Peptides against a protein of PDB entry 2C5K. Designs and how they scored, part 13

Target 1, 91 residues: chain A of PDB entry 2C5K
Amino acid sequence: EDPFQQVVKDTKEQLNRINNYITRHNTAGDDDQEEEIQDILKDVEETIVDLDRSIIVMKRDENEDVSGREAQVKNIKQQLDALKLRFDRRI

## One batch from the design tools (peptide; aimed at target 1 E13 Y21 I37 D39)

Design b2_p15_8_s1 (made by RFdiffusion4, then SolubleMPNN; from b2_p15_8, 6 letters changed)
Fold by OpenDDE base, seed 2:
Structure b2_p15_8_s1 (fold): chain B 91 residues (1-91), chain A 15 residues (1-15)
Amino acid sequence: as target 1 above (91 residues)
Amino acid sequence: SVPALKSPKKFVERP
């Protein structure tokens, strides 16, 4: 499997796990894993930056069609933004 | 070149 695809898959899995957790924990500070979630969300942001950089290099140096990968990263960004909004709005 | 791709930290919910 392509390392890019593996990272995309793993990233989406983590976002889904956190989203499911938030569904069951709607009160901020009512659990012992809030800090861990915040750390992982930051890690996801860094992962997205590296994915974007890899796309830039593929497009420039390898001259490959990156449309599919760009769409995948866009989807992850949207998923992250939605999750961050949900996480921050917990009362 | 690009930085090595790395999956984010794995979230494991504690019981």
Scores: peptide ipSAE 0.575, ipTM 0.901, DockQ to the pose 0.809
OpenDDE base, seeds 1, 3, 4, 5: peptide ipSAE 0.571, 0.574, 0.574, 0.571; ipTM 0.900, 0.900, 0.901, 0.899

Design b2_p15_8_s2 (made by RFdiffusion4, then SolubleMPNN; from b2_p15_8, 5 letters changed)
Fold by OpenDDE base, seed 2:
Structure b2_p15_8_s2 (fold): chain B 91 residues (1-91), chain A 15 residues (1-15)
Amino acid sequence: as target 1 above (91 residues)
Amino acid sequence: SVPALKSPKKFVEKP
């Protein structure tokens, strides 16, 4: 498995873990891991930027079909946005 | 050049 696919897999795994955590902790401030979650969500944003850059380079320099990878990154972005919304809506 | 790809920080739920 290439590094791109590994990072995609790991990113989705982290988003799923946090999503499950939020489901069980629906009140903001009722635990001591909110700051860690915020840090990881920021880290995911940076990861997505690097994944997009990787796709751009492959498309330009290697002339490789990147449609599948673009779809994967789009899916991760949608997961992140949905998770941020759930996290911010906690009362 | 291709950016160095790194997985996000791992979330570990505390018991």
Scores: peptide ipSAE 0.549, ipTM 0.894, DockQ to the pose 0.838
OpenDDE base, seeds 1, 3, 4, 5: peptide ipSAE 0.549, 0.548, 0.547, 0.548; ipTM 0.894, 0.894, 0.893, 0.894

Design b2_p15_8_s3 (made by RFdiffusion4, then SolubleMPNN; from b2_p15_8, 5 letters changed)
Fold by OpenDDE base, seed 3:
Structure b2_p15_8_s3 (fold): chain B 91 residues (1-91), chain A 15 residues (1-15)
Amino acid sequence: as target 1 above (91 residues)
Amino acid sequence: AVPELKSPKKFIEKP
């Protein structure tokens, strides 16, 4: 498995873990790992930036078909946005 | 410049 696919897989896994955690912790002040989650979500954002840059380089320098990778990144962005919405809406 | 890809930090729920 290439690094791109591994990172995509790991990113989705972390988002799922956090999503499950939020499901069980609907009150923002009820969990002791809020800061850690925020840090990881920020880390995911940075990961997505790097994934996008990787795709841009592939398109520009290698002229390879990146449609599949673009779709994967799009999916991760959607998952992140949905998770952020849940996380921020906690009372 | 090819970016170095790194997986995000792993979330481990504490008991």
Scores: peptide ipSAE 0.568, ipTM 0.896, DockQ to the pose 0.818
OpenDDE base, seeds 1, 2, 4, 5: peptide ipSAE 0.566, 0.567, 0.567, 0.566; ipTM 0.895, 0.896, 0.896, 0.895

Design b2_p15_8_s4 (made by RFdiffusion4, then SolubleMPNN; from b2_p15_8, 5 letters changed)
Fold by OpenDDE base, seed 3:
Structure b2_p15_8_s4 (fold): chain B 91 residues (1-91), chain A 15 residues (1-15)
Amino acid sequence: as target 1 above (91 residues)
Amino acid sequence: AVPPLKAPKKFVEKP
């Protein structure tokens, strides 16, 4: 088991779940889980920081090819940014 | 040292 890949998978899963939720709750204030979503989005931000740090350490100390992992983190960042935009633009 | 990784909290939609 690769903890990095598991965290990436779990992170994407949560972002997808929230995205689906926002699709069905496109009006701000019509749901009771807005605070929970905000907390999870903050968790995702912290997770991304840790993922990036792990890549930096792996690249520096282990001299391993991290291109694949960098691409995965980039994808998660893009997904998060898109979701945050949808979440914040709810009327 | 590689930092510990933690997945974000799991979102479970309430009925």
Scores: peptide ipSAE 0.541, ipTM 0.894, DockQ to the pose 0.847
OpenDDE base, seeds 1, 2, 4, 5: peptide ipSAE 0.540, 0.539, 0.539, 0.538; ipTM 0.894, 0.894, 0.894, 0.893

## One batch from the design tools (peptide; aimed at target 1 E13 D39)

Design b2_p16_1 (made by RFdiffusion4)
Pose (drawn by RFdiffusion4):
Structure b2_p16_1 (pose): chain A 89 residues (1-28, 31-91), chain P 16 residues (1-16)
Amino acid sequence: EDPFQQVVKDTKEQLNRINNYITRHNTADDQEEEIQDILKDVEETIVDLDRSIIVMKRDENEDVSGREAQVKNIKQQLDALKLRFDRRI
Amino acid sequence: SVPLRPLKPLSDELNS
């Protein structure tokens, strides 16, 4: 919807796509370099979401707690995924 | 304001 919500949706979807891939290919791979590149881009995307919250928090007419919760959720999804990726054997 | 950018596209394999 707004640019923030669209990036949140794209990020969760991007992480979910890699997660589904790892389930199917759980051995240590054609997409290895690609996954690393995408996960790094996701790390930097979360920094952008965080910076966006920092600026919006300066506006007293904004409550960013919903956006903070979304970012926290994305970070959790990324952390769980990075470990699954790292542990393919 | 902080502009937000699009994410990189996924490969067809990852999109499957």

Design b2_p16_1_s1 (made by RFdiffusion4, then SolubleMPNN; from b2_p16_1, 5 letters changed)
Fold by OpenDDE base, seed 1:
Structure b2_p16_1_s1 (fold): chain B 91 residues (1-91), chain A 16 residues (1-16)
Amino acid sequence: as target 1 above (91 residues)
Amino acid sequence: MVELKPLKPLSEELLS
């Protein structure tokens, strides 16, 4: 499998798992779990940066059509933003 | 070349 697609898949899966956790825990949980979630969200942000850079390289060096991959990254960004909103709204 | 890395696995507490 393409490393790009593997990272996209794993990233979305982890965001879904966190979303499920937040659904089960509508209020802030243990400090350790909340800190882990925050760390993962930051890791996702860094992963998105790497995904964007890979797209730039593909477009520049390989002259490939990157519209599909750009749409995937956009979707991940939207998923992350929605999740961050849910996470921050909990009391 | 850009090196891509998958995220670390979630803890059992978050998966349960």
Scores: peptide ipSAE 0.206, ipTM 0.791, DockQ to the pose 0.708
OpenDDE base, seeds 2, 3, 4, 5: peptide ipSAE 0.200, 0.202, 0.204, 0.204; ipTM 0.789, 0.788, 0.791, 0.792

Design b2_p16_1_s2 (made by RFdiffusion4, then SolubleMPNN; from b2_p16_1, 7 letters changed)
Fold by OpenDDE base, seed 3:
Structure b2_p16_1_s2 (fold): chain B 91 residues (1-91), chain A 16 residues (1-16)
Amino acid sequence: as target 1 above (91 residues)
Amino acid sequence: MVELKPLKPLSKALQE
């Protein structure tokens, strides 16, 4: 088991769920889940911070090759940014 | 409605 990979996977899946929600709710404020979505987006941001911190620790304490993990976090950040933009552009 | 799931903190994942 790799906890880092577990969190990465769960985070990407959550972002996909939100993306699907936006597809079904292309107008802002038409569902009670709107605030919950915003809260989850904040949770994802905090998760990314934790992932970055873990990479720093792995480089320092475990001397692991973290290039792959850094790429994964970068990908999640890009997915989050795209999702946030899509969410905010709703009328 | 989309079912939203809570994210497990990395610290908790490390404890499993």
Scores: peptide ipSAE 0.154, ipTM 0.764, DockQ to the pose 0.049
OpenDDE base, seeds 1, 2, 4, 5: peptide ipSAE 0.138, 0.150, 0.053, 0.150; ipTM 0.754, 0.762, 0.633, 0.762

Design b2_p16_1_s3 (made by RFdiffusion4, then SolubleMPNN; from b2_p16_1, 6 letters changed)
Fold by OpenDDE base, seed 3:
Structure b2_p16_1_s3 (fold): chain B 91 residues (1-91), chain A 16 residues (1-16)
Amino acid sequence: as target 1 above (91 residues)
Amino acid sequence: MVELRPLKPLSEKLKE
């Protein structure tokens, strides 16, 4: 069991759920889950900060090769940014 | 309706 990989997996799954929500709700303020989605997006942002910090520790203190983990976090950041754009562009 | 689940922080996952 790798806690880092578990968090990455959970985060990606959550972003996919939000993506599906946006697809079905393309008008802002038409559903009670709007505020919950905003809260989850903030949770994802905080999770990314924790993942980045863990990579810094592994790179500095444990001298591990972090290239693979950095690529995973980069992918999550890109997915988050794309969802924020879709969410904010809703009419 | 989409079912959303709260995320657990990395610090909590490290304790499991």
Scores: peptide ipSAE 0.157, ipTM 0.773, DockQ to the pose 0.060
OpenDDE base, seeds 1, 2, 4, 5: peptide ipSAE 0.152, 0.152, 0.060, 0.150; ipTM 0.770, 0.769, 0.645, 0.767; seed 1 fails the geometry check

Design b2_p16_1_s4 (made by RFdiffusion4, then SolubleMPNN; from b2_p16_1, 5 letters changed)
Fold by OpenDDE base, seed 1:
Structure b2_p16_1_s4 (fold): chain B 91 residues (1-91), chain A 16 residues (1-16)
Amino acid sequence: as target 1 above (91 residues)
Amino acid sequence: MVELKPLKPLSEELKS
């Protein structure tokens, strides 16, 4: 498994785990856990930037078909946006 | 080449 796929897999797994945590904690929980979630969401945003950059390089320097990887990044962005919405709506 | 980094492991409190 190449580094791109590994990062995609790990990112989606962490987003899923946070989503499950939010489901179990529909109101804001302990400050430490809420802060960790915020930090992870920011890390995911930075990871998405790096994934996009890697796709640009693959397309430019290696002239590879990047449609599949672009779809994966799009899916992660959608998952992140949905999770951020759930996180912010909690009272 | 773009360096990709995996996310840090979740704390036990956030793991499902």
Scores: peptide ipSAE 0.229, ipTM 0.811, DockQ to the pose 0.767
OpenDDE base, seeds 2, 3, 4, 5: peptide ipSAE 0.227, 0.228, 0.224, 0.228; ipTM 0.809, 0.808, 0.806, 0.811

Design b2_p16_2 (made by RFdiffusion4)
Pose (drawn by RFdiffusion4):
Structure b2_p16_2 (pose): chain A 89 residues (1-28, 31-91), chain P 16 residues (1-16)
Amino acid sequence: EDPFQQVVKDTKEQLNRINNYITRHNTADDQEEEIQDILKDVEETIVDLDRSIIVMKRDENEDVSGREAQVKNIKQQLDALKLRFDRRI
Amino acid sequence: MVERSRENLERTEVFL
């Protein structure tokens, strides 16, 4: 919807796509470099979401707690995924 | 930000 919500949705979808891939290919791979690149891009995307919240918080007419919760959720999804990716044997 | 997110989303189609 707004640019922030779109990126949140794209990020969760990007992480979910890689997660589904890892379930199917759980051995240690054609997409190895590609996954690393995408995950790094997701880390930097989260930094952008955080900076966006920092600026919006300066506006006293804005409650950023919903956006903070979303970013926290995404970070959790990324952390769980990174471990699954790292542990393919 | 949105453009980059959409381009990265297209890259992840290989994982479908």

Design b2_p16_2_s1 (made by RFdiffusion4, then SolubleMPNN; from b2_p16_2, 5 letters changed)
Fold by OpenDDE base, seed 2:
Structure b2_p16_2_s1 (fold): chain B 91 residues (1-91), chain A 16 residues (1-16)
Amino acid sequence: as target 1 above (91 residues)
Amino acid sequence: MVEKSKELLKRTEKFL
């Protein structure tokens, strides 16, 4: 499979895990997994940077149409931002 | 597989 698509898939699975955690834990610090979830949030953020950079390279060096990939990354960014907000606002 | 794919992405960043 395309490495880009594999990373996107992995990232979306991580976001789903975070979402599920937040829905089960409305109080900050009430679970031993919270630190791991915080680490995953950071990892996703860094992965998005990598995805963006890969798109830049594809556009520059391969002159490929990257619109579809840009849309995928945009969607992931929006999901991450929403989850970060929900995570940080837990009581 | 996922880690390998992520590593491949990192390699592309070297060309920026």
Scores: peptide ipSAE 0.127, ipTM 0.733, DockQ to the pose 0.066
OpenDDE base, seeds 1, 3, 4, 5: peptide ipSAE 0.112, 0.114, 0.113, 0.117; ipTM 0.733, 0.734, 0.734, 0.735

Design b2_p16_2_s2 (made by RFdiffusion4, then SolubleMPNN; from b2_p16_2, 5 letters changed)
Fold by OpenDDE base, seed 4:
Parts: structure tokens; C-alpha cells; sequence
Structure b2_p16_2_s2 (fold): chain B 91 residues (1-91), chain A 16 residues (1-16)
């Protein structure tokens, strides 16, 4: 599989797992778990930066159509933002 | 990048 697509897939699944966890835990839980989730969300942010860098390189070095990849990253960013909001709004 | 993403995904298994 395309390395870019593999990372996208992993990131989406990562966010989905956390989202499902939050669904089962609508209140803030153990402080250690909450901190770990925050760290995971930060890791996702860094992954998105790496994905964006990959797109920049493709545009620059390969001059390929990256519109599809840009849309994928945009979708991940939206998913992350929604998840952050949901996570922070828990009591 | 791929290996990193796999490792990060692995960290979420505890939340399944």
C-alpha cells in the first residue's frame, strides 16, 4: 500500500478508537488515561504536519496532482478538531 | 512515517 495512504488509514483509525472510547466514557476518567488521550491527540497533530510536508514535497519535486491527498488531510484535520472539542467538553 | 504511525496506532489498543 501507498505509505501516505497507510498513514492516513492509521490516523483515521487512531481517531476513531479515541472517539469510541469517549462515547463509552462521557465523563472525564482517570487522570492518567485523560493525559494519555491528550498525548495521542498531540501525536495526531504531529502526524498531520508530516502528511502536509509529504504533500508539499510531492507538489515541489514530482509536480503531481495532490488535490485528493489534500482533501484527505483536510478531512483528518476536521475529524481531529471535532474530537478535541468533544473531549474537552466532557465533565 | 509509516512505522511511526503504526506505533502510534498501537498505543490506542488499550482504548478499544
Amino acid sequence: as target 1 above (91 residues)
Amino acid sequence: MVERSRKLLKKTEKFL
Scores: peptide ipSAE 0.694, ipTM 0.951, DockQ to the pose 0.850
OpenDDE base, seeds 1, 2, 3, 5: peptide ipSAE 0.691, 0.688, 0.691, 0.693; ipTM 0.950, 0.949, 0.950, 0.951

Design b2_p16_2_s3 (made by RFdiffusion4, then SolubleMPNN; from b2_p16_2 with N8L E10K V14K)
Fold by OpenDDE base, seed 5:
Structure b2_p16_2_s3 (fold): chain B 91 residues (1-91), chain A 16 residues (1-16)
Amino acid sequence: as target 1 above (91 residues)
Amino acid sequence: MVERSRELLKRTEKFL
């Protein structure tokens, strides 16, 4: 499998985990898993930085199609931002 | 997960 797609897949799985957690926990600090979820959020942020960097490197090759990859990363960023907002606004 | 993304970067740089 394409290493880029594997990282995207793993990232989306983690975002799904966060989404499921927020759905079940609308109160901050009500569960022992909250710290783990915070760690996953940071891990996803760092992974997105690496995905962006990989695209920058690929753009140096004129034969590389990066449009699809840029769209995938944009989608992941939008999902992360939405989840962060929901997570931070919990009471 | 970050380790996998770092591996991705290393591989990508080797192909160029």
Scores: peptide ipSAE 0.265, ipTM 0.822, DockQ to the pose 0.046
OpenDDE base, seeds 1, 2, 3, 4: peptide ipSAE 0.262, 0.250, 0.247, 0.235; ipTM 0.819, 0.814, 0.815, 0.808

Design b2_p16_2_s4 (made by RFdiffusion4, then SolubleMPNN; from b2_p16_2, 6 letters changed)
Fold by OpenDDE base, seed 4:
Structure b2_p16_2_s4 (fold): chain B 91 residues (1-91), chain A 16 residues (1-16)
Amino acid sequence: as target 1 above (91 residues)
Amino acid sequence: MVKKSEELLKRTEKFL
């Protein structure tokens, strides 16, 4: 079990949840789940910070090749940014 | 609620 990969997996599940919500709710403020989705968006953002920090630690203390993990986090960041824009553009 | 790895959090704390 790789703790980093587990967090990545969980984060991707959160992103999928957000994506599914946006596809079903193209209007803002008309659903009881919107606050939850906003919280998830923020949680993913904070998780990315934790992932980045863990990579720094691995690079510093374990001297591991982190290029693969950096690519994974970059992908998550790109997905989050896209979802944020879609979420915010809902009328 | 999504469960986050305690080990990952521990590494984050180590960084700080």
Scores: peptide ipSAE 0.105, ipTM 0.725, DockQ to the pose 0.066
OpenDDE base, seeds 1, 2, 3, 5: peptide ipSAE 0.103, 0.104, 0.104, 0.098; ipTM 0.722, 0.723, 0.721, 0.718

Design b2_p16_3 (made by RFdiffusion4)
Pose (drawn by RFdiffusion4):
Structure b2_p16_3 (pose): chain A 89 residues (1-28, 31-91), chain P 16 residues (1-16)
Amino acid sequence: EDPFQQVVKDTKEQLNRINNYITRHNTADDQEEEIQDILKDVEETIVDLDRSIIVMKRDENEDVSGREAQVKNIKQQLDALKLRFDRRI
Amino acid sequence: SFYEERVREALEEVDF
């Protein structure tokens, strides 16, 4: 919807896609470099979401707690995914 | 931003 919400949706979808891939290919791979690149892009995308929240928090007419919760959720999804990716044997 | 665009483009360009 707004640019922030679209990036949140794209990020969760991007992480979910890689997660589904890892379930199917859980051995240690054609997509290895590609997954590392996408995950790094997602780390920087989260930094951009955080910075966006920092700026919006300066506006006293904005409550950023919903956006903060969404970013916290994405960070959890990323962390759980990175470990699954690292542990393919 | 640049990384937001790359994350979005990967949804269309990368086939797992």

Design b2_p16_3_s1 (made by RFdiffusion4, then SolubleMPNN; from b2_p16_3, 9 letters changed)
Fold by OpenDDE base, seed 5:
Structure b2_p16_3_s1 (fold): chain B 91 residues (1-91), chain A 16 residues (1-16)
Amino acid sequence: as target 1 above (91 residues)
Amino acid sequence: SKSAEKVRESLKTVKL
């Protein structure tokens, strides 16, 4: 098991869960679930920082698959940004 | 967080 890949997988799954929640709750609420989503989004942002740091270290090793991992993190960032926009547009 | 711990393990693997 590659811990990097596991974190990527877990992060994408968490974002998907939030996306599904927004689909079911397309209006902004003021409950514990809304607060939890905000917390999760912050956790994802921090996780991305850690993933980026990991990639920086891997770039020092020519045997590492840096390009593939960079693409994965880029995809997560795009997913996060799209989700944040969707979340904030709710009235 | 749990994810942070997993990432730290990844960092150890690459021997930074």
Scores: peptide ipSAE 0.072, ipTM 0.685, DockQ to the pose 0.067
OpenDDE base, seeds 1, 2, 3, 4: peptide ipSAE 0.026, 0.071, 0.067, 0.071; ipTM 0.601, 0.679, 0.680, 0.694

Design b2_p16_3_s2 (made by RFdiffusion4, then SolubleMPNN; from b2_p16_3, 9 letters changed)
Fold by OpenDDE base, seed 3:
Structure b2_p16_3_s2 (fold): chain B 91 residues (1-91), chain A 16 residues (1-16)
Amino acid sequence: as target 1 above (91 residues)
Amino acid sequence: SSASEKVRNSLKTVKF
């Protein structure tokens, strides 16, 4: 399978897992799980940066049409932003 | 940690 697609899939699954956790824990906690989620969110942000860099390289070095991949990354960014909003708004 | 590691492992498969 395409490594790019695998990363996209894995990232979306991670965000879904966190979203499910937030649903079960609608108030902010002060435990190791909350810190782990914070770390995962940071890793997802870094993953998105790497995905963007991958797209830039494809455009520059291979001159490929990357519109589909750009749309996928945009979707992940939107999912991350929505999740961060839910995470941060918890009391 | 485990979930984070899965993301990191996925990144290792992407070549630039």
Scores: peptide ipSAE 0.102, ipTM 0.698, DockQ to the pose 0.083
OpenDDE base, seeds 1, 2, 4, 5: peptide ipSAE 0.073, 0.067, 0.073, 0.075; ipTM 0.670, 0.687, 0.669, 0.682

Design b2_p16_3_s3 (made by RFdiffusion4, then SolubleMPNN; from b2_p16_3, 9 letters changed)
Fold by OpenDDE base, seed 3:
Structure b2_p16_3_s3 (fold): chain B 91 residues (1-91), chain A 16 residues (1-16)
Amino acid sequence: as target 1 above (91 residues)
Amino acid sequence: SKSAQKVRQSLETVKF
């Protein structure tokens, strides 16, 4: 069991939930779940910081391959940024 | 959060 990969998986599931919410709710403030979605967005941001920190620690081990993990975090960041933009553009 | 705790566990595993 790799906790890093589990966190990545959980984060992607959170991003999917946000994506689905945005798809169903193109109007801001139209339902009681919006605050929860905002909280999830912030949770993902916090998680990304922690993932980056974990990579920094892993880089100190010369036998640790971090390239794949860096790519995973980069992908999550890109997804988050796209979702933030979509969420904020809701009318 | 649950995810934050898991990440911290990952950090500790690598650190020690």
Scores: peptide ipSAE 0.129, ipTM 0.722, DockQ to the pose 0.098
OpenDDE base, seeds 1, 2, 4, 5: peptide ipSAE 0.124, 0.128, 0.127, 0.120; ipTM 0.720, 0.720, 0.743, 0.720; seed 4 fails the geometry check

Design b2_p16_3_s4 (made by RFdiffusion4, then SolubleMPNN; from b2_p16_3, 11 letters changed)
Fold by OpenDDE base, seed 4:
Structure b2_p16_3_s4 (fold): chain B 91 residues (1-91), chain A 16 residues (1-16)
Amino acid sequence: as target 1 above (91 residues)
Amino acid sequence: SSSAQKVRDSLKTVKL
């Protein structure tokens, strides 16, 4: 399997898991899980940076299809932003 | 996960 696609898939799944957690925990707390969620969100951000860097490199190869991958990364960014908003708005 | 990290590492190796 394409490592890029696997990373995209794993990232989206991780964000979905966090989203489900937020749904069950709509109030912020001082729980170990809250810290873990923050760490995961940061890891996702770093992963997106890696994906973007990958695309930059691929753009240097004339034969690479970067448009589809750019759209995928954009979608993940949107998912992350929505999730961060939900996470941060909790009281 | 460990598997995800391996994939990310692979991605870095191949595409970075």
Scores: peptide ipSAE 0.088, ipTM 0.668, DockQ to the pose 0.067
OpenDDE base, seeds 1, 2, 3, 5: peptide ipSAE 0.041, 0.040, 0.082, 0.087; ipTM 0.642, 0.630, 0.678, 0.670; seed 3 fails the geometry check

Design b2_p16_4 (made by RFdiffusion4)
Pose (drawn by RFdiffusion4):
Structure b2_p16_4 (pose): chain A 89 residues (1-28, 31-91), chain P 16 residues (1-16)
Amino acid sequence: EDPFQQVVKDTKEQLNRINNYITRHNTADDQEEEIQDILKDVEETIVDLDRSIIVMKRDENEDVSGREAQVKNIKQQLDALKLRFDRRI
Amino acid sequence: ALERTTRNMERTEVFL
């Protein structure tokens, strides 16, 4: 919807795609470099979401707690995924 | 962020 919500949706979807891939290919791979690249891009995307929240918080007419919760959720999804990726044997 | 996430949407199609 707004640019922030679109990036949140894209990020969750991008993480979910890789997660589904890892389930199917759980051995240690054609997409190895590609997954690393995308996960790094996702890390930097979360930094952009955080910075966006920092700026919006300066506006006293904005409550950023919903956006903060969304970013926290994405960081959790990323952390759980990174470990699954790292542990493919 | 919009450009990066739109670009990665195309790239992540391979994982479907």

Design b2_p16_4_s1 (made by RFdiffusion4, then SolubleMPNN; from b2_p16_4, 6 letters changed)
Fold by OpenDDE base, seed 2:
Structure b2_p16_4_s1 (fold): chain B 91 residues (1-91), chain A 16 residues (1-16)
Amino acid sequence: as target 1 above (91 residues)
Amino acid sequence: ALEKTKKNLERTKKFL
């Protein structure tokens, strides 16, 4: 598996883990993992930027069809946005 | 578990 696909897979897995955590912890609190989740969400945002940049390079330098990869990144962005909403709306 | 996953992601990103 190429590095792009591995990063996509790892990113989605992290978001799923956070989503599962929120399901078990529907109230914001002093859980030690709260700050770590915020850090991971920020890292995912930066990872999405890196994925987009890699697509730009592929399109420019390798002249490859990037439609599939663009769709994957779009899906991750949507997953991140949904997760942020769940995280922030906790009481 | 979360820390482990985060570190793995950072490592993998170096190959992009």
Scores: peptide ipSAE 0.154, ipTM 0.770, DockQ to the pose 0.115
OpenDDE base, seeds 1, 3, 4, 5: peptide ipSAE 0.150, 0.147, 0.105, 0.146; ipTM 0.767, 0.767, 0.723, 0.765

Design b2_p16_4_s2 (made by RFdiffusion4, then SolubleMPNN; from b2_p16_4, 8 letters changed)
Fold by OpenDDE base, seed 4:
Structure b2_p16_4_s2 (fold): chain B 91 residues (1-91), chain A 16 residues (1-16)
Amino acid sequence: as target 1 above (91 residues)
Amino acid sequence: ALKVMEENLKRTEKFL
C-alpha cells in the first residue's frame, strides 16, 4: 500500500469525522472536545504541508508524474477550508 | 516521514 495514499485517506476520514462532530454540535462549546478539534485541524494543516513536501521530493528525486497527487492534496485543502469555515461560524 | 504522519493521524482519530 502506498503510504502517501494512506495518509490522504486518513486525513479525509479525520475531516469527515470532524464534520460529523460539527453536525452533532451546532453550537460552539467550551469543553475539551472543542479544543481537541482545533488541535486536530491544526494537525491536518501540518499534514497537508508534509504531503506537499512529499510531492516536491517525488517530483525532484523520483521524477514521477505527481499531477494526480497534487489534485488529491488540493481536494483535501478545499475540504479543510470548508470545514474550518463551518467550525468557526458556529455560535 | 509519511509513516509518522499516518501514526499521528491514527492517534488523533480515536478522540473523535
Scores: peptide ipSAE 0.060, ipTM 0.660, DockQ to the pose 0.435
OpenDDE base, seeds 1, 2, 3, 5: peptide ipSAE 0.034, 0.043, 0.042, 0.039; ipTM 0.636, 0.648, 0.646, 0.662; seed 5 fails the geometry check

Design b2_p16_4_s3 (made by RFdiffusion4, then SolubleMPNN; from b2_p16_4, 9 letters changed)
Fold by OpenDDE base, seed 1:
Structure b2_p16_4_s3 (fold): chain B 91 residues (1-91), chain A 16 residues (1-16)
Amino acid sequence: as target 1 above (91 residues)
Amino acid sequence: ALKKTQENLKRTKKFD
């Protein structure tokens, strides 16, 4: 078990679920599900911080090549930013 | 779930 990869996988799955929700709900709502999505987006942002911290620890304490992990986190950040744009642009 | 996975990540790494 690789906890880093599991977190990456779970995070991307959450973003994909939200993206699919936006596709089905292209008009902004004002219900519990919309609020839940906002909460999940904040959780993802915090998770990205934790992923970055784990990479710093790996570089410092384990002297590992983290290029692949850095690329994965960069990809998640890009996915999050694109999703936030879609979410916020809904009328 | 994401929360359990996050906790597992924190247990395996020495965060500042």
Scores: peptide ipSAE 0.126, ipTM 0.719, DockQ to the pose 0.069
OpenDDE base, seeds 2, 3, 4, 5: peptide ipSAE 0.103, 0.095, 0.098, 0.094; ipTM 0.705, 0.704, 0.702, 0.702

